# Designs tried in a protein design run: peptides against a protein of PDB entry 4JHK. Part 144

Target 1, 212 residues: chain A of PDB entry 4JHK
Amino acid sequence: EDYKIQSFDLETQKLLKTALKDPGSVDLEKVSSVIVDQSLKDQVFSREAGRICYTIVQAEAKQTNGSVFRRNLLNRLQQEFKAREETRKRSTQEWVCLVSFICNIFDYLKVNNMPMVALVHPVYDCLFRLAQSDALKNEEEVDCLVLQLHRIGDQLEKMNVQLMDELFNLLRDGFLLQEDLSSMGRLLLLEILEFRAGGWKLSDTAQKYYYS

## One batch from the design tools (peptide; made by RFdiffusion4, then SolubleMPNN)

Design b2_p24_4_s3 (from b2_p24_4, 7 letters changed)
Fold by OpenDDE base, seed 3:
Structure b2_p24_4_s3 (fold): chain B 212 residues (1-212), chain A 24 residues (1-24)
Amino acid sequence: as target 1 above (212 residues)
Amino acid sequence: LEELMNQSHTKSWADLADEQEKLL
């Protein structure tokens, strides 16, 4: 498989490639730090990062039956999560990157082919924060919220339907009641409301309506 | 699994992931 790591310098690319094939021969704490750092400044990379992380986790498990990489990764993510409000105040871009990365880790890092339950509440916490009035007025945060729900909403709902109901109540209220929503923001909220109502699916006609 | 889910706000995610792995 090919991994999209062209954004890194050659030395770091070599490090990552080695980690993917022979994780026991590299500093896995350093590897995790590099991946997290890049994911926090590039939201597009965060999805690929999830896939990379999955591969490293599997490779280490097979090689040494260890979980050093996953532990380092999760420890760093948890630290970033704890500081999420400060991150949001400092940089909206870094904040949405953080949310995106956590969601992608949830999407890819399965535990025995099951969702990592430790991340369910943290993901919901992030999405609930994005669903607050002060966040819904920011197009970048709305984009992030809707994107994550498209990607992992069905999985999250399976883990906790009550939280999903509560989240979408906030989104509905934002759509209907918040005056300072952008036209695009309101459109995106309407789309995601319909997306869930349709069983996390959209018809081709609806897809063109909202995104064409 | 539900118990592990409820501990994410108070415990290490790394530890919880390891614990979840041991449930199988």
Scores: peptide ipSAE 0.751, ipTM 0.966, DockQ to the pose 0.938
Fold by OpenDDE base, seed 4:
Structure b2_p24_4_s3 (fold): chain B 212 residues (1-212), chain A 24 residues (1-24)
Amino acid sequence: as target 1 above (212 residues)
Amino acid sequence: LEELMNQSHTKSWADLADEQEKLL
């Protein structure tokens, strides 16, 4: 498989490539930190980072039946999560990158082919934060919210339908009552409401209406 | 699994993931 790591310097690229093939030969704490740091700066990389993390986890499991990388990754993510409000106040871009990365980790890192239940509530916490009135004012946060729900909404709902119902109640309220929502923001919220109502699917016609 | 899910706000995610691994 080809991994998109061109944004890193050559030394770091070598480190990552080695981690992907022989994780036992590198400092996995350093590897996890590098991946998290870059994911907090580049939302596009966050998606690729999930795939990279999955591969490293699988490689380590096969090599030593260990989980050192996953532990380091989750420890760092949990630290960032705990500081999420401070991150949001400092940089909206970094905040949405954090949410995106946590969601991508949830999407890719399975435990015995099951969702990692430790991340369910944290993911919902992030999405609920994005659904608050102060966040719905920011189109960047709305974009992030809708994107994550498109990616992992069906998986999250299977884990806790009650929380999903509560989340979408907030989204409906935002759609109807938020005065300073942008026109695009309203369209995105409406689309995601319809997306869930349709079993987390939309017709091609609907896709064109909202995104073309 | 629900019990593990409910501990995400109080326990290490890393520990919870390892515990889930053991449950198969």
Scores: peptide ipSAE 0.749, ipTM 0.965, DockQ to the pose 0.948
Fold by OpenDDE base, seed 2:
Structure b2_p24_4_s3 (fold): chain B 212 residues (1-212), chain A 24 residues (1-24)
Amino acid sequence: as target 1 above (212 residues)
Amino acid sequence: LEELMNQSHTKSWADLADEQEKLL
């Protein structure tokens, strides 16, 4: 299987490839650190990173019945989450990368083929933060919010429909009442409102309207 | 599972994941 790790240097690529095949032979703390660091810099990579992490977790479980990688990954992720407000103040880009990565980990890292319940509230916390007025005025944050909801909204709703209802109340209010939304931001909010209303799917008509 | 979910703000995510694995 091919993984998108070309952005790393050759030594790191070798490390990652080895981790994917023989996790017991590498420093899994270092591996997790490298993945997190890159995911915090590149939002696109964070999607692939989720898949990579899943593979490593499964490989380690199969090899040693261990969870060293997952533990290190989650510990680092939790640290970043705790500092999320500082990260947001420092760099919007790093903040949305953090959110994206957390969401992608939620999407890919299953526990016994079930969502990792430990991440449900943290994910909602991030999405609620993006749904605040001060964030909705930033198109980059709106993009992130809408993207994550497209990817994992249905899964999140299954875990806690009440929080999803509350979140979408904020999004509706933002759509209707936020004066400094960009035209694209407003369009994205409208689209995601319709997306959920349609059972987390886009109708053919909506698809044509928004993306054709 | 709901109990584990409610502990995400106070406990280690790593521990919670391990606990979830044991329960299922």
Scores: peptide ipSAE 0.748, ipTM 0.966, DockQ to the pose 0.955
Fold by OpenDDE base, seed 1:
Structure b2_p24_4_s3 (fold): chain B 212 residues (1-212), chain A 24 residues (1-24)
Amino acid sequence: as target 1 above (212 residues)
Amino acid sequence: LEELMNQSHTKSWADLADEQEKLL
């Protein structure tokens, strides 16, 4: 399978390719750092990064029955999470990349085919932050929020329905009460409210309505 | 699993993932 790693230099591409096939032969801390660094710069890459990380984790488990890569990845991710408010202050783009990456890791990195429970609360923390009034008036943050809920909302709800109810109460309040929402932001919030109400599904007609 | 979930703010995510792997 082909992985989208063209944005890296040739040496790093070689490193990543080797990690995907023979993780025991490379510095997995370095590999994890490179992936996290790029994911914090490119939101599109974050989705691919999740797939790459999954493959490396599986390859290492099969090869050495180890979890060195996952440990390094999660350690770095946890560090970035702890500094999330500083990141948001510095760059909205980096902040939404961080959220996107955490959500994609949650989506792809399963533990014995189960969601990684260690990431449930951190993901909700990020989504709750995006649901605050100061974030809802920022279209880039609304885009991120809605995108993640489309991707992993049903999975998160299965892990904790109470938190999901609380989150959507905030979104409903934002939709109804916040005056400085953009027209697109308001439309996106309405769409995601409808999406959950419909069992995390949208009809083709509804999809065209909100995104046409 | 719920117990592990509630420890995400106080413990290493890496450790929690390893613990979850051993539990299941």
Scores: peptide ipSAE 0.748, ipTM 0.965, DockQ to the pose 0.943

Design b2_p24_4_s4 (from b2_p24_4, 11 letters changed)
Fold by OpenDDE base, seed 5:
Structure b2_p24_4_s4 (fold): chain B 212 residues (1-212), chain A 24 residues (1-24)
Amino acid sequence: as target 1 above (212 residues)
Amino acid sequence: LEELMNKSHTESWADLEERQAKLL
């Protein structure tokens, strides 16, 4: 199974592979830190890091019935979340990677096959931030927003439909009223509005229209 | 679960997840 760890150096790859198979033999705090650090720098990795994290969580639970990795991961993630505005100011790329990673964790780290409710509001907070006027003018942030809603929008709505309604009110307003949206940004907002309206689904024809 | 959801801004996510795991 490919966990997309090729972006790490060989030593770190070995560490991660060991964590995936024998988590009790490695420093899981270090592993969590490495994953978070890389997720903030590599968007490709941040999109898939949740799968890696899930596997490590499951492996540790099975091996030692422990949750050291999960706890450290969530602690670090919460720290990054708290500093999200500073991160956004420093680097749009790191900010969208952070959002992507949080959403990916939400998607993969289930609690007894249920979403981690602790992440619901934080995820919405991130998406609401991306839906503000100062963010909608940035194509990179719009891409991130739309991508996450495609990925986990249906799950988020099930957790809190009121927040989703409020979020999409902002997106509709942005689509209609934001003057400095790019053509692509406006198209993406329209697409995601239709995506939700269609029950979080798009036809092949619609998909081609918006992305081809 | 709603109570846990409302505490995400004030408490440790790790602690909340642990509590959720025990609840379900």
Scores: peptide ipSAE 0.714, ipTM 0.959, DockQ to the pose 0.945
Fold by OpenDDE base, seed 1:
Structure b2_p24_4_s4 (fold): chain B 212 residues (1-212), chain A 24 residues (1-24)
Amino acid sequence: as target 1 above (212 residues)
Amino acid sequence: LEELMNKSHTESWADLEERQAKLL
């Protein structure tokens, strides 16, 4: 099984592998910090890190019935979320990585097979920020917004349809009214509008049209 | 669950998750 940890140095890879198999033998606070740090730097990793986190959570629960990793992960994630505007100012890349990671955690870390309700509003907050006019003009932010909605939009809507309606009102307005959208950005917004309208799915024909 | 959802801006996510877990 590939956990996408090849970007780490060998020592850190060993740490992560040990956490996956024998979490009780490592510093799980350190492990959580390493995962969050890398997720903020590498968007590929940030999109895949949820699976790693889920595996560690399950391994710790089975081994010690503990939740040290989960608690530390959520605490660090909440800290980064609180500082999200400063992160956005510092680096658009780090900002979209943060959003991607939060959404990825929401997607993978279930509570008794239900979404973690504590993350619903924070995820919407991130998506609403990406839907603001100053963000919609940036392709990196539009890419991130559309990607997350493809991944978890249906789940989020089930948790709060009112917020989803409000979000898509902003996206529709952006599509129709914002003049400084890139051609690709406008295309992506149109696609995601149709995606939701179609029940969070696209036909094969539509898929080829928008992504050919 | 809705009550927990509304507390995400004021309380620890870790604590909220634990409370959600206890609700099954």
Scores: peptide ipSAE 0.714, ipTM 0.959, DockQ to the pose 0.929
Fold by OpenDDE base, seed 4:
Structure b2_p24_4_s4 (fold): chain B 212 residues (1-212), chain A 24 residues (1-24)
Amino acid sequence: as target 1 above (212 residues)
Amino acid sequence: LEELMNKSHTESWADLEERQAKLL
């Protein structure tokens, strides 16, 4: 497989490529740190980062039955999560990148083909934060919220339908009651409400309506 | 699994994942 790591310098690219093939020969703490750092700066990379992380985890497991990379990755991710409010205040862009990365890790890093249950509440916490009134007024945060729900909403609901119901209650309230929502933000919220109502699917007609 | 899920706010995610891996 080809991995999109062109945004890194050549030395770092070499490090990542080696980690993908022979994880035991590199500093996996450094590798995890580099991936997290870049994911916090580039939302597009965060999706690819999930795939890269999955590959490294599997490679290390097969090579040494180890989990050094996974542990370092999760420890760093948990640290960033704990500091999420400070991150949000400092940079909306870094905040949405953090949410995107956590969601992508949830999507890719399966434990025996099951979701990592340790990430369920943290993911919901992020989505609930994006669903608050002070976040819904920012289109960048709304875009992030809707994108993640499109990607992993069905998986999250299977883990905890009660939290999903509570989340969507907030989204409905935001859609109906929040005055400073942009027209696009309101449209996106309506679309995601309909998306879930349709079993996390959207008809071609509805797709054209919301994204034409 | 629900028990592990409820500990995500108080314990290491890395530790919880290892515990989950052993259960399945």
Scores: peptide ipSAE 0.712, ipTM 0.958, DockQ to the pose 0.945
Fold by OpenDDE base, seed 3:
Structure b2_p24_4_s4 (fold): chain B 212 residues (1-212), chain A 24 residues (1-24)
Amino acid sequence: as target 1 above (212 residues)
Amino acid sequence: LEELMNKSHTESWADLEERQAKLL
């Protein structure tokens, strides 16, 4: 199984591989910090890191019935979330990586096969921030917004349909009214509006129309 | 679960997750 850790140096790869198989033999706080740090730097990794985290969580639970990794991960993630506006100001790239990572964690870390309810509002907060006019004019942020909605929109809606309705009201308004949207941004917003309207599905023909 | 969801802005996510795990 490939956990996509090629972006790390060899020493860190070894650390992660050990954490995946024998979490009790490594510093799980350090492991969580490394994963979060890399997720903020690498958007590809940030979208895939959830699976790594899930595996470590399961391995630790099985080995020691512990949750040290999960607790440290969530604590660090919450810290980054609290500082999200400062992060956005400093680096759009780090900001969208943060959002991607939070959404990825939401997608993978289940509690008895249910979504982690603690992350529902934080995820919506991030998506609402991306849906503001100052963010919609940035293609990188629009890409992130639309990508997350494609990945976890259906799950989020099941948790809180009211917030999803409010979010899509903003997206509709942005699509229709915001003058400084790029042509691609406008196209992406239209697509995601139709995606939800279609029950979070899109035909292959429509998919090619919007993304080819 | 709805109550836990409403606490995400004020409490530790780690603590909330543990509480959720106990409920399910």
Scores: peptide ipSAE 0.716, ipTM 0.959, DockQ to the pose 0.945

Design b2_p24_5_s1
Fold by OpenDDE base, seed 1:
Structure b2_p24_5_s1 (fold): chain B 212 residues (1-212), chain A 24 residues (1-24)
Amino acid sequence: as target 1 above (212 residues)
Amino acid sequence: KREEEEKEALEIDEKLLEEELAKL
C-alpha cells in the first residue's frame, strides 16, 4: 500500500517505510516524533498521518506484540494538546493543524474497530475552542471545525451526544447572533447545522449549493 | 457541568488509555 510521504527527505522516507514493514527494527519514538512534527505543519498530511499511524500500530502489535509507537505517539499528542492555547496564539495555521491531527488520530487509531474513549474529551475540547466567538470570526478556524465535524461528527456524537448537543448550540448561536462572521463562515456553519440535522448526511443538491 | 468536563478534557485519561491499550 502506498503512503503519501513524499514531503519527507529520503532518509526519513526510508525510516517510515521500515516502520510500516518492520517496526521492531527502528526507533519508534523517533518515528512518532517525525510524524507528529510534520502533522503540525501540514494539515493535509494529518489525514495520511492517521492512516500511517494505525498501520504502524498494527504492524508492531503483530510483530512484537508491542505498543511502543502508540505510547510515544499519544504521549506527544498529550503534550501538544496541553499547549494548544499557546500554539493558537503563535499560529492559527499550527493550531488548526493540531486539531486536524488529533481528530484524524481519533478517526484512524481505533481499538477493536472502535474510537478511543480516551480521546473523546480532548477532541471535543478542541472543537469547543473552535466554536468560541473569537475563533468563529476566523474563517480558517471555521474551515477546520466544519471539516472535522464532517469527518468524525457522527462518531463523536455516538460517544457523547450531550457534548455534541452543547457544541451545536454554540454553532447555532454563532450562526444566528454573531455579526462578525465571514460570509463563507456563515455558510459553512449553516451547512454543518443542516448536515447534522440530516443525520450527518448531505444531499448532492445541497452539496453543490454550499460548495459550488 | 460543562466546566467540569472541560477541566477533565485538559488531559488524555491515562487510565482509559491503558485499558484500551490492553484490548489491542
Scores: peptide ipSAE 0.023, ipTM 0.573, DockQ to the pose 0.157; fails the geometry check
Fold by OpenDDE base, seed 5:
Structure b2_p24_5_s1 (fold): chain B 212 residues (1-212), chain A 24 residues (1-24)
Amino acid sequence: as target 1 above (212 residues)
Amino acid sequence: KREEEEKEALEIDEKLLEEELAKL
């Protein structure tokens, strides 16, 4: 299996590869830090990071029945989550990377093939923040919001449908009532509204309309 | 509404996390 880790230097690549195969032989705290740091810089990597993290978690569990990596990873994630408002103020790009990473961890880092319950509310908190009017006016944040809902919306809804309903109420209000949305932002909101309405699926007609 | 009801959810629930870890 190939992992997209070319953005790291060779030493770090080696570290990550070793962690994937023999986690007991590396500093798993360092590994977790490296993954989080890169995920906060590169939203594309955040998707890959989720997959990598899951693999390391499984490898460590199998090798030593340990959970050092996951503990360190989630501790760091908690720190970043707590500081999310500061991150957003500092850099929209870093903020959307953080959200993307949290959502991808939710998606990939499953336990017994189920999402970690501990991540449900943090994920919703991030998405609700993106659904506020001050965020919806920023196309980059709307892009992030819609992307995550496409990726994990159905899973997240299964965890808490009430929160999902509340979230989409905000999105509908944004779509209908907010005046300072970008054209693309408005289209994206409409698309995601229809996506959920269709059972987290997009009809062929809608697919053609939005993505042709 | 959500903010009032979910104040304790502003952090990753350590208890739930430990429970999840135990399931691994």
Scores: peptide ipSAE 0.024, ipTM 0.581, DockQ to the pose 0.153
Fold by OpenDDE base, seed 2:
Structure b2_p24_5_s1 (fold): chain B 212 residues (1-212), chain A 24 residues (1-24)
Amino acid sequence: as target 1 above (212 residues)
Amino acid sequence: KREEEEKEALEIDEKLLEEELAKL
């Protein structure tokens, strides 16, 4: 399978390709660092990063029965998560990239074909932060929130329906009551409210848009 | 109690993480 890593220099691409096929021959801490760093800069890459991470995890498990990559990856993720408010204050773009990356890791980095339970609350915490009034007024944050809910909302709900209900109460209140939403932000909130109400089902066209 | 809940909300559950890491 081909991975979209053209944004990296050739040497780094080689490193990543080697990690995918022969993880024991590379510095997996360095690999994890490179992936996280790029994911924090490029929200589009963060989804690809999820697939890459899963493949490396599987390759390492198969080759050495090890988990060095996953450990380093999640440790770095923990560090970034802890500093999320500082990141948000520094850069909205970096903040939404962080959220996107955490959500994509949740989506792809499954254990025994199930989402990691340890990531459920961190993901919800990020989404709840995006659902606060000071974030809902920012279209970039609303876009991120809605995008993640389209991608992993159904999975998250299965993990904790109570938190999902609470989250959508905030989104409904934002849609109905918050005055400083952008027009697009309001439309996005309405769409996601309807999306969940419809059982997290997308049209074929919407499916292509959100998951391509 | 609130401080503990806030702390838990700011961190990935290390115990759960360790348990899941052990599954592979």
Scores: peptide ipSAE 0.024, ipTM 0.577, DockQ to the pose 0.154
Fold by OpenDDE base, seed 3:
Structure b2_p24_5_s1 (fold): chain B 212 residues (1-212), chain A 24 residues (1-24)
Amino acid sequence: as target 1 above (212 residues)
Amino acid sequence: KREEEEKEALEIDEKLLEEELAKL
């Protein structure tokens, strides 16, 4: 597979490519740190990062039956998650990148084709934080929230319907009652409410209307 | 059970990390 790693310098690209095919020959702690660091800077990369991480995990398991990379990755993720409020206060951009990364790890880093159950609550915690009134007034946070729900909402609901109901109660209330939403924010909330109501699907026409 | 095991693993790793950071 081809991975989008053009945002890295050539030396780092080489490191990542080597990790993908021969993880035993590189410092996997360094690799994990590089991936996390870039994911915290570039939300677009976070999606690709999930795929890269899963591939490295599989490669290491097959090569050495090891889990060094996954351990380092999750350790770093846990550190960032614990500091999420400080991150949000420091930089909205870094905060939404963190949320995106956590969600993408949830999406891609599966074991036996199942999500890591331990990530369910952390993901919901992030989404609930984005659904608070102080976050809903920030379009960047609303964008992130809606994007993640589009990507993994159906999977999350399968893991815990009750939490999803509670989350969408907040989103409904925000849409109906909160006065300081941006026009786009309000539109996005409406769209995601309809998206779930439609079984986590929207027509291409509706999708284009809201996002193009 | 799986969730608990995974959480425990992460918690253990977190503690180890905190211990290492404390040495710096």
Scores: peptide ipSAE 0.027, ipTM 0.640, DockQ to the pose 0.049; fails the geometry check

